# Peptides against a protein of PDB entry 3J47: the designs that were tried, part 29

Target 1, 121 residues: chain A of PDB entry 3J47
Amino acid sequence: IRLTNQLKSLKGLQSKLKDVVEYLDKVINKELPINHTILGKLQDVFNLLPNLGTPDDDEIDVENHDRINISNNLQKALTVKTNDELMVIYISNLVRSIIAFDDLIENKIQNKKIQEQRVKD
Target 2, 26 residues: chain B of PDB entry 3J47
Amino acid sequence: NAQYHLLVKQGDGLLTKLQKYGAAVR

## One batch from the design tools (peptide; made by RFdiffusion4, then SolubleMPNN)

Design b1_p12_6_s2 (from b1_p12_6, 5 letters changed)
Fold by OpenDDE base, seed 2:
Structure b1_p12_6_s2 (fold): chain B 121 residues (1-121), chain C 26 residues (1-26), chain A 12 residues (1-12)
Amino acid sequence: as target 1 above (121 residues)
Amino acid sequence: as target 2 above (26 residues)
Amino acid sequence: SELEAAIDKLVA
């Protein structure tokens, strides 16, 4: 049971890491606009990851295993939360870009109407 | 994940419509 | 949907 839960957690982490890599690849390939807030949060995640991977080779007392599990669960929860926050920020920026584009189109239409009126006068 | 993909798909649809509108206004 | 309807009105 415990090993199965660890494997499930690891698979979940692997899937999320894959999603992050795919996102970064899309940004690198200019398929998506660069979002500095997303990149900043990803950097924060990457900066927190090394602190979880140093197996101090010293005495694996049973107490350390529970602390490692809690730390891993906390990191997973933080990663999920971060991904959700980044997703919200991405959607918000997309919506803002759409609104800005709509305003630009409306401004262009108005400018064309003004020019057409000037040519008729 | 499904909700995210749906939101992204909706956003892409809106972006496509805006692009078409921008092209029509040109 | 309202934004889509507004865009559709502007395109029409």
Scores: peptide ipSAE 0.263, ipTM 0.834, DockQ to the pose 0.088
Fold by OpenDDE base, seed 1:
Structure b1_p12_6_s2 (fold): chain B 121 residues (1-121), chain C 26 residues (1-26), chain A 12 residues (1-12)
Amino acid sequence: as target 1 above (121 residues)
Amino acid sequence: as target 2 above (26 residues)
Amino acid sequence: SELEAAIDKLVA
């Protein structure tokens, strides 16, 4: 009973991680807006991931070890993929912010030049 | 990991430069 | 133009 519940929980987690990856792909493709709250929570999850792999529960029966290992490998793969996608989103947002800021600075410079010319006239 | 950190560092450097420029334009 | 040049120097 306890082992079956843990396996179900891991499968549920894996499914959720897959959904997160799909969401991130949609955000990268601009199909969905970036949600900062979701991204923050995902970053928190990734910061905790090194701790998720420690089998603290010594009592997990050896017979389910292969299924658990397969599930863990898929979960790890999904985690790595999600991390890469988060990185791409971060870089994309950074670049967009830089471009927008550069444009704002240029606009401000142009406006100042126009004002200075008006004062000289 | 190292490539990611490098990209992040480069991005932060660009942002810092833009901030300095923005402050100088003020 | 001078400000643009200053930006270019900062970006370089």
Scores: peptide ipSAE 0.271, ipTM 0.841, DockQ to the pose 0.080
Fold by OpenDDE base, seed 5:
Structure b1_p12_6_s2 (fold): chain B 121 residues (1-121), chain C 26 residues (1-26), chain A 12 residues (1-12)
Amino acid sequence: as target 1 above (121 residues)
Amino acid sequence: as target 2 above (26 residues)
Amino acid sequence: SELEAAIDKLVA
């Protein structure tokens, strides 16, 4: 029962992470704006990840060493994945900022050209 | 982690350059 | 625009 519940929870987490990745892909493709709430939740998850798989200090029985190593590897893998997701969000924001800046520059150039033409007329 | 920090640093540098150019165009 | 291209060169 407990192991089955843990597996189910892990599968649920995996599915949720997949959904986040899909969202991030849409953000990268400029299909959707960055949702700060999603980012905040991802950061919260990341902050909790170091605590994932720390067995309560009490029952360090020898049989748990292999389980601890597996848990640490999973935690590391999840940490890397979360960092990658945060990186994608950051890059997406950066790209959007660059695009907005380029548009601003172009608009100013056009406005200047219009003013110069008006002075010549 | 190091690659992430490097990427962030590069991005921040680019943003700073863009801000300077934006200010110069204004 | 040409000016945008010049900025891109400076940013690169």
Scores: peptide ipSAE 0.279, ipTM 0.846, DockQ to the pose 0.070
Fold by OpenDDE base, seed 3:
Structure b1_p12_6_s2 (fold): chain B 121 residues (1-121), chain C 26 residues (1-26), chain A 12 residues (1-12)
Amino acid sequence: as target 1 above (121 residues)
Amino acid sequence: as target 2 above (26 residues)
Amino acid sequence: SELEAAIDKLVA
């Protein structure tokens, strides 16, 4: 039962991660804005990852050592994957901030030119 | 962690340069 | 595009 639930949770996480990757690809391609809610959910997942690997301390049987190592490896793999996703989101936010700043500068330059033309008239 | 911090540092550097440029244009 | 090129020069 526990193993089946863990496998189901992992499959659910894998599906969700695929959706996040698809979303991130659209964000990288500037097709969609970054959703802060998605970022928050990814952070929540990251914060919950340590809890996914906490074996209940009660049954310290030797058979648990292999399960603990597998859980730690899975947690590490998930942590790396989450870090990669967060990095992509961060880069996307930086690129958007730069674009927004460029547009702001261009608008300021245009407004200044319009004001200078009005003063000359 | 180190790669993430490096990326963040590079991004912050870019933002700082962009801010300086924007201030010079204003 | 010119502004982007100027920023790229500042970053390089």
Scores: peptide ipSAE 0.298, ipTM 0.852, DockQ to the pose 0.058

Design b1_p12_6_s3 (from b1_p12_6, 5 letters changed)
Fold by OpenDDE base, seed 1:
Structure b1_p12_6_s3 (fold): chain B 121 residues (1-121), chain C 26 residues (1-26), chain A 12 residues (1-12)
Amino acid sequence: as target 1 above (121 residues)
Amino acid sequence: as target 2 above (26 residues)
Amino acid sequence: DELDEAIDKLVA
């Protein structure tokens, strides 16, 4: 029962991680806006990831050392992947902010020129 | 790492310019 | 550079 629940939770986590990657790809492609709630949850997961590999000192059966190493390697790989994804989101948001700002500046310059022409007429 | 830090630095520079402009327009 | 020039024109 516990192992089946852990496997189900791991499959659920894998599915959610896949959904996050797909969402991130859509955000990179400018198809969707960034959801701050999803980003916040991803950051929370990332902050908790170091703690998922800290064995609480209670009853580490020595036979699980290979499974712990595989879990730690998977956790490290997931951490690196999540960090890269968060980085891409950050860059994508930055680029969008710059573009929006450039458009705002150009609009303000044009509006100023129109007002200056109206005052000269 | 170095390319990422360069990109972040460029982004921070643009964000700083954005903040200065936003403060001047207010 | 074009963005910097646009910012300077607006501050100015």
Scores: peptide ipSAE 0.309, ipTM 0.849, DockQ to the pose 0.085; fails the geometry check
Fold by OpenDDE base, seed 2:
Structure b1_p12_6_s3 (fold): chain B 121 residues (1-121), chain C 26 residues (1-26), chain A 12 residues (1-12)
Amino acid sequence: as target 1 above (121 residues)
Amino acid sequence: as target 2 above (26 residues)
Amino acid sequence: DELDEAIDKLVA
């Protein structure tokens, strides 16, 4: 019963992680708008992940220690991969914001020039 | 890491300019 | 740099 529940929880987590990756891929491909609430929750999850890998100092047998270290390394690698994906999304949004702002600046400059020309005429 | 930090620094510089402009237009 | 110049022209 307990092991079956843990396996079910792990499968549920794996499914959710897959859904997150699929969502991130759709956002990268511009198929979906960026949801800031989802990104914030993802960031919170990733900030908590390093704390999940601290074994409480309970005497866990040497064989479990190597498996825990491998699991922690895999989890760290997955965290790094997701951090890189979030970084790409962040940069993409930043670039879009800069372009939109550049267009706004240019529009304001043009409007100012048109007003200055109308005052000279 | 270094290229990332450089890109973030450039982005922060642009964001700072954006903020200054946004404050001047407001 | 062009964006910076555009910002400077707008703030001036």
Scores: peptide ipSAE 0.297, ipTM 0.844, DockQ to the pose 0.087; fails the geometry check
Fold by OpenDDE base, seed 3:
Structure b1_p12_6_s3 (fold): chain B 121 residues (1-121), chain C 26 residues (1-26), chain A 12 residues (1-12)
Amino acid sequence: as target 1 above (121 residues)
Amino acid sequence: as target 2 above (26 residues)
Amino acid sequence: DELDEAIDKLVA
């Protein structure tokens, strides 16, 4: 039962990571704005990852210690990868917000100049 | 790591300028 | 820098 739940959670994380990568590619290509739903889902996965590594306190035979270490290292590596992807998304959002604000400022300056010219005429 | 922190710092600087502008427009 | 100048012109 436990291994099946871990595999299901890992598959869920992998699927979500794939969705994030696909979203990032669309963001990099300027095709779509950042989807907050994908970010929220990725954060949820990240918050669930620490819980995937806690052994339920029942009977872990000594013979699995090396497999547990490999699993923990893999989980840590996946967590780092997920964090790096979230970071890229954050930076992409920041850059887009800055560009959008620049355009807004320029539009306001232009509108002000047009109004000032109309008052002089 | 260092390049990332630099990029984040630059982004934070721009956000701060953005906030100052938003406050002046209000 | 150009953004900063644009911001300054809008605030002035």
Scores: peptide ipSAE 0.306, ipTM 0.849, DockQ to the pose 0.089; fails the geometry check
Fold by OpenDDE base, seed 4:
Structure b1_p12_6_s3 (fold): chain B 121 residues (1-121), chain C 26 residues (1-26), chain A 12 residues (1-12)
Amino acid sequence: as target 1 above (121 residues)
Amino acid sequence: as target 2 above (26 residues)
Amino acid sequence: DELDEAIDKLVA
C-alpha cells in the first residue's frame, strides 16, 4: 500500500512537472502569462525533495538499498530537472519584466519630451 | 550551462538597470 | 545597449 501510494504520488508529480513544462513553453513563447501559483508549488516541491531523499535512519532494511539508490538517483534527477524548469521560468519572467519596463521607459521618455516641447512653445 | 549562465547574467544586468531607472523616476 | 541609452536619457 505505501509503495503504491508513493509511486502514485511520483506519477502525479511527474504529470504536474510535465504540465509545468508545457506551461513554461507557452510562457517562453509569450502565449500565456506566468502562473505564480504553479511556480510557488514547484518551489515547495523542491524544498521538500531534500527531505524525501534522507531515508529516516529507522528502516535499515538491507534489501531496499538498491531501490533506495534508484529512488535517490531519480529524486536527484527530478530535482535537477525541476531546478532547470524553475530557471527557465525565472528567465522568462525576467525577460517579460524587462520588456514591460523598456516600454515604460520609452513612454516616460516620450512624455518628458512632450512636456519639454510644451514648455518651449 | 554556459548559455544559461550568460542569459542569467544578461538578465541581472537588465534588472540592475531597471532598478536604477525605477529609483531615478521616483 | 539601446535600453541602456534610453535609461540614461530618461535619468539625465
Scores: peptide ipSAE 0.322, ipTM 0.854, DockQ to the pose 0.086; fails the geometry check

Design b1_p12_6_s4 (from b1_p12_6, 5 letters changed)
Fold by OpenDDE base, seed 1:
Structure b1_p12_6_s4 (fold): chain B 121 residues (1-121), chain C 26 residues (1-26), chain A 12 residues (1-12)
Amino acid sequence: as target 1 above (121 residues)
Amino acid sequence: as target 2 above (26 residues)
Amino acid sequence: DELEKAIDALVA
């Protein structure tokens, strides 16, 4: 019963991770806006991932080891994919911020030039 | 890994420039 | 370079 519930929970987690990856892909493709709360939660998940691979419980029966290893490998693969997607989102936001800042600077320079011309006239 | 670190380093460089520019505009 | 020039123009 407990092992079956743990397996079900792990499958549920895997499905959720897949949904997160699909969401991140949509954000990268500009199909959806970036949600900072989702990104923060994903970062928290990544910070906790090193702990997901340490079986603290010495009593995990050897017969489940192969299924657990396959599940862990898939979870690791999904983690790497999610990390790559988060990186792309971060860079995309950084580039957008730089462009917006460049435009702001140019606008300020133009405004200053207009003011200086008005004072000389 | 190396491409990732390079990308992060480039991003940090851009952020630093952005911060310097923001301080100069202020 | 243009951004740097733009910043220098704002600081001057």
Scores: peptide ipSAE 0.271, ipTM 0.844, DockQ to the pose 0.088; fails the geometry check
Fold by OpenDDE base, seed 3:
Structure b1_p12_6_s4 (fold): chain B 121 residues (1-121), chain C 26 residues (1-26), chain A 12 residues (1-12)
Amino acid sequence: as target 1 above (121 residues)
Amino acid sequence: as target 2 above (26 residues)
Amino acid sequence: DELEKAIDALVA
């Protein structure tokens, strides 16, 4: 039962990571705006990752030490990959916000110049 | 890592400028 | 720097 739940959770995480990657690719290609709902879900998955890696304390069977290390290394690698993906999304959002702000500033400057010209006429 | 940190730092600088502008417009 | 100048022009 526990192993099946862990596998299901891992498959769920893998599916979400794939969805995020696909979304990021679309964002990089300027095809879609950033979806905040996807970011929120990815953050939730990240916050749940530490809880997925703690085997319950009970039976430390010595024979599984190598398997535990491999599992922990894979989990760490997946966590790093997820973090990198989140950072790319963050940077993409930041760049878009800056561009939008630049356009807004330019529009305000132009409007001010037009008003000043109207007062002089 | 260093390039990433530089990019983040530049982004934070731009965000700070944006915040200052937003405060000045209010 | 151009963005900074534009911001300064809006604040002035």
Scores: peptide ipSAE 0.290, ipTM 0.847, DockQ to the pose 0.092
Fold by OpenDDE base, seed 2:
Structure b1_p12_6_s4 (fold): chain B 121 residues (1-121), chain C 26 residues (1-26), chain A 12 residues (1-12)
Amino acid sequence: as target 1 above (121 residues)
Amino acid sequence: as target 2 above (26 residues)
Amino acid sequence: DELEKAIDALVA
């Protein structure tokens, strides 16, 4: 019963991770808008992930230990991949924000120069 | 990791400058 | 540097 519940939880986590990767790929491909709520939840998951890697020292049989280690390594690899994708999205949004603000600043400077020229004329 | 942290730090620096500007324009 | 100059020009 306990092992079956753990396997079900792990399968559920794997399915959710797959959905997250698919969502991130769609966002990277500009097929979907960036949802800040989803990104925030993903960041929270990643901040909690280092705590998921401490197996409680309960005597897990050696055969399950190798499968758990392989699963943990795969999960870690998927986590790293998702972190990299989130970083790319973050940087892309940051760059877009910087460009938008730069354009705003330049527009304000130009407007100020036009007003100063009109006062001198 | 170090290159990423450097890039994030540079981005945060730019964001801080932009926030200061946004506050000055308001 | 150009962004910094633009910000400085706007604050001034």
Scores: peptide ipSAE 0.290, ipTM 0.847, DockQ to the pose 0.090
Fold by OpenDDE base, seed 4:
Structure b1_p12_6_s4 (fold): chain B 121 residues (1-121), chain C 26 residues (1-26), chain A 12 residues (1-12)
Amino acid sequence: as target 1 above (121 residues)
Amino acid sequence: as target 2 above (26 residues)
Amino acid sequence: DELEKAIDALVA
């Protein structure tokens, strides 16, 4: 039961990570806006990952050590992957913010020029 | 890692400039 | 640099 639940949770996480990657690709390609809810959930997963990888010290039977090492390596790999995904999202948000701001600056410069011209007339 | 940190640093610099401009336009 | 110049032009 516990192993099946862990496997199901891991598969669910893998599916969600895949969905996030697909979403990030669409965001990078400017096809969709950033979903802050997905980012928040990913951050929550990252914050929970260190807690998932600390096996409670008390019941480490020797046979679980290899499985724990594999789980820890997988958790580390997932953590690195999620960090990379969050990084891509962060950069994408920055780029979008910069573009939006550049457009705002240009619009304000144009409005200022129009106002200055109206005062001269 | 180094390229990422550089990109983040550049992004933070741009955000800071954005914030300064947004404050000046207000 | 161009964004910086545009910002400077708006602040001036």
Scores: peptide ipSAE 0.307, ipTM 0.853, DockQ to the pose 0.084

Design b1_p12_7_s1 (from b1_p12_7, 6 letters changed)
Fold by OpenDDE base, seed 3:
Structure b1_p12_7_s1 (fold): chain B 121 residues (1-121), chain C 26 residues (1-26), chain A 12 residues (1-12)
Amino acid sequence: as target 1 above (121 residues)
Amino acid sequence: as target 2 above (26 residues)
Amino acid sequence: EEELLKELAKKL
């Protein structure tokens, strides 16, 4: 149940992210007017995202190169840390699922042995 | 990267074996 | 059945 709900939630998030990309592409192509309320909520989501440095502001001032390298190193360190934490959670959930399944199988084998003994008496 | 993909592939292999066993026990 | 359990347990 819990793993199926997580997979359903991830599929729902993936579908919503796809709808957001398709909306942004239509706005870039000038097929739809910019909705300021949707854009404000997207800006809030991007501000809550740990600065995925979009390299899409063309102003090369030579004083920002060291700050950009520090921000990219911090972002890379945060993404690696988040990936490692998610990996530990994944392994822990996998191990718990295996243990719970082994216990279910052992209980089923024991129940079968008890039924076979009751048919021989 | 390579060790991470190997670990994920091993976990998916175990999950697939677990699913096959759970289906054979049903 | 028990052998498939033992093979799974050997891979943990």
Scores: peptide ipSAE 0.284, ipTM 0.857, DockQ to the pose 0.087
Fold by OpenDDE base, seed 5:
Structure b1_p12_7_s1 (fold): chain B 121 residues (1-121), chain C 26 residues (1-26), chain A 12 residues (1-12)
Amino acid sequence: as target 1 above (121 residues)
Amino acid sequence: as target 2 above (26 residues)
Amino acid sequence: EEELLKELAKKL
């Protein structure tokens, strides 16, 4: 019973993580706007991940060391991957803000040209 | 690290150009 | 693009 429930919870977590990745990909591809609330919650989840890289405290049997090291390396790799995804999202937002500002300036330029033409006519 | 710094530097360069352009249109 | 934007900014 306990192992079956842990496996079910792990599968549920894997599904939710897949949904997050799919959302991030849609945001990178400009298919969806960035939700800052989702981004903040994702950052909070990573900050709450146990620090999977303090090998400094005492005495767990050599047979569990390989499984713990594999899990810690996997979670460190997942943390790095997600930090990279969050970074790509941040840069994608900067680029979008830059394009929107360029368009705003071009619109101001065009409006000024239209007013100057109306004063010459 | 190096690709990150390159991408951040490219973003900062574009932001600086945008700020200069916004100041010239003001 | 950047040169065209500079030339446009000089005409304004």
Scores: peptide ipSAE 0.263, ipTM 0.859, DockQ to the pose 0.054
Fold by OpenDDE base, seed 4:
Structure b1_p12_7_s1 (fold): chain B 121 residues (1-121), chain C 26 residues (1-26), chain A 12 residues (1-12)
Amino acid sequence: as target 1 above (121 residues)
Amino acid sequence: as target 2 above (26 residues)
Amino acid sequence: EEELLKELAKKL
């Protein structure tokens, strides 16, 4: 019963991670707006993942070492892949914020010119 | 890794400047 | 970049 529940929870986590990756791909492709709340929760998950990748070096059975190493390498590879995807999204948001700021600066320059013209008339 | 952290740090610095300036422009 | 942002901020 306990092992079956852990396997079901792990499959549920894997499905949710797949849905997140698919969402991130749609956001990268500009098909959907970036949800900052989802991004923040993903960053929190990644900040907690380094603590999941250090098995405390005290006593987990030599017979699972290959499966645990493959799982840890796969989890580390998935972590790196999703960190790279988060980076691309972060850079894309920075670029959009820079463009929106450039537009804001130009709008302020135009408004200032209009006010200066109204004071001269 | 190091280039990534440098790029993120530069981006955070730029975003912080952008936010401060956007707040001064409001 | 930083100087260009400072020049833009000084013009506003």
Scores: peptide ipSAE 0.298, ipTM 0.866, DockQ to the pose 0.062
Fold by OpenDDE base, seed 1:
Structure b1_p12_7_s1 (fold): chain B 121 residues (1-121), chain C 26 residues (1-26), chain A 12 residues (1-12)
Amino acid sequence: as target 1 above (121 residues)
Amino acid sequence: as target 2 above (26 residues)
Amino acid sequence: EEELLKELAKKL
């Protein structure tokens, strides 16, 4: 029962990570707006991932050590992959903010030119 | 790693320029 | 282009 629940939770986490990656790709492609709540929850997951690799010093037998190490290395590799994806989103948002700011500058310049023309007439 | 840090540094440089301009425009 | 935007930003 406990091992089956852990395996189910791990599969659920893997599915959720896949759904996150797919969401992240849609956000990169401008198909969906960035949800700050999703990003914050992902950051929280990443901050907790190093702690998931520290066994609390309570008693689990030496025979699972190789499978746990392989799972921890895979989870660490998945963490690195998702950190790279979060970075691509951060950069994509930065670029969008720059473009929106450039458009705001151009609009302000145009508005100032229109006001200066109206004061000369 | 190095390309990552370069890209982040370029992004932070642009963000700082944007913040300075936004403050000058306000 | 970026330099022209900076000069315009200084005049605003």
Scores: peptide ipSAE 0.298, ipTM 0.870, DockQ to the pose 0.062

Design b1_p12_7_s2 (from b1_p12_7, 7 letters changed)
Fold by OpenDDE base, seed 1:
Structure b1_p12_7_s2 (fold): chain B 121 residues (1-121), chain C 26 residues (1-26), chain A 12 residues (1-12)
Amino acid sequence: as target 1 above (121 residues)
Amino acid sequence: as target 2 above (26 residues)
Amino acid sequence: DEELLKELAKKL
């Protein structure tokens, strides 16, 4: 019962991570707006992932050490991959914000030129 | 890693330019 | 264009 629940929770986490990656890909592709709350929760998960690799010093069972190390290495590799995806999203949003700001500036410049022409007439 | 750091540095440079411009337009 | 935008921003 306890092992089956842990396996089910791990599979649920893996599915949820896959859904997050798919969501992130849709956000990169401009198909969905960025949700800052989702991004913040992902960052919190990443900050907690190193702590999930340190079992608090309660209860040595030496027979799972290789499986735990392989799982931790895979989890670390997945963490790096998702950090890279989050960075691509961050840069993509930064570039969009820059473009939108450049357009806002150009509009402000045009509006000022129109007002200056109206004051000279 | 080097391409990533270059991309981040370019993004930060653009952000800094954007902030300076936003402060000049305000 | 970017330099012209900077000069115009200074005049705004």
Scores: peptide ipSAE 0.282, ipTM 0.866, DockQ to the pose 0.062
Fold by OpenDDE base, seed 3:
Structure b1_p12_7_s2 (fold): chain B 121 residues (1-121), chain C 26 residues (1-26), chain A 12 residues (1-12)
Amino acid sequence: as target 1 above (121 residues)
Amino acid sequence: as target 2 above (26 residues)
Amino acid sequence: DEELLKELAKKL
């Protein structure tokens, strides 16, 4: 039940993320007017995302280039660390689910053996 | 990257075996 | 069933 709900939630998030990309592509292609309320919520999501450096400011002075590289390296390191932590949590939950399923099956096999013995007596 | 994909593939293979076993015991 | 369980347990 818990794993199926997590997979369903992840599939729902993936579908919504695809719908957001398709909406942004239509706005970039000028097929749809910019909805300021949707854009504000997307900006809030991007501000809550650790700043995945979009290098889309052609005009920041040559003196900030070393500070930007240090910020990008720190942010890549934070993103890698967060991904590794999420991976360890995922594996730990997978292993716990496998152990709990193994115990349930062993209990079912034992219950079946006990029923087959009671029918022979 | 390659080790991560190998680990995910092993986890998915194990989950698939677990699902097949749970279906055979039903 | 027990052999499939043992093969799963060997992969943990």
Scores: peptide ipSAE 0.289, ipTM 0.856, DockQ to the pose 0.092
Fold by OpenDDE base, seed 4:
Structure b1_p12_7_s2 (fold): chain B 121 residues (1-121), chain C 26 residues (1-26), chain A 12 residues (1-12)
Amino acid sequence: as target 1 above (121 residues)
Amino acid sequence: as target 2 above (26 residues)
Amino acid sequence: DEELLKELAKKL
């Protein structure tokens, strides 16, 4: 039950993320007007992401290429770190599900042994 | 990346087996 | 362990 609910929730999140991407593509292509309420909620989600470099608003049009590469490398490194953390959580949940399955098998074997004993008595 | 995708694919295979068995135990 | 679990799953 818990694992099936987690998978259903994750599939629901994946579908909702796909709908958001499709909406953003339609807005970029000027097929739909910019909805400020949706954009504000997306900004809130990005602000809850660990801050991937505030551009300090102080100083100078001439070296934007190297700073964009450093911010992209930091963003990539943080994405890899987040992926590794999610992988550890995923493995931990998988192991917990295998243990709960082993317990379910053992309980079913015990119940079958109890029924076979009751038929012999 | 490739090792991560392999691990996730193996885990999804185990989850699918676990779901099929949990349905057969009900 | 995995083979024992497969045999057990066949008996259930």
Scores: peptide ipSAE 0.268, ipTM 0.849, DockQ to the pose 0.084
Fold by OpenDDE base, seed 5:
Structure b1_p12_7_s2 (fold): chain B 121 residues (1-121), chain C 26 residues (1-26), chain A 12 residues (1-12)
Amino acid sequence: as target 1 above (121 residues)
Amino acid sequence: as target 2 above (26 residues)
Amino acid sequence: DEELLKELAKKL
């Protein structure tokens, strides 16, 4: 019973992580706008991940040391990968903000030209 | 790390130019 | 583009 519940929880976490990756890919591909709330929650999850890899220091038998090192290296590699994904999203938002501002400036310039033409007629 | 800081610094430079341009067009 | 927009904004 306990092992089956842990496996079910791990499968649920894996499914949720897959949904996050699919959302990030849609945001990178400009199919969806960036949701700042999702990014903030993702950052919070990553800040908590180092604490999820510390089982309480009170009973680590010396034979588990190799398995813990492999798990910590995988977790570190996943953290680096997600930091790179968050960076790509930040840059994508910055570029979109620049384009939207350039369009706003061009629209203001065009509106001013139209107004000056109407005053000369 | 160094490439990340370079990219963030380039982004901040563009944002600052954008803000100056928006203030000049107001 | 940025330089062209600056020159256009100076003419307005």
Scores: peptide ipSAE 0.267, ipTM 0.862, DockQ to the pose 0.056

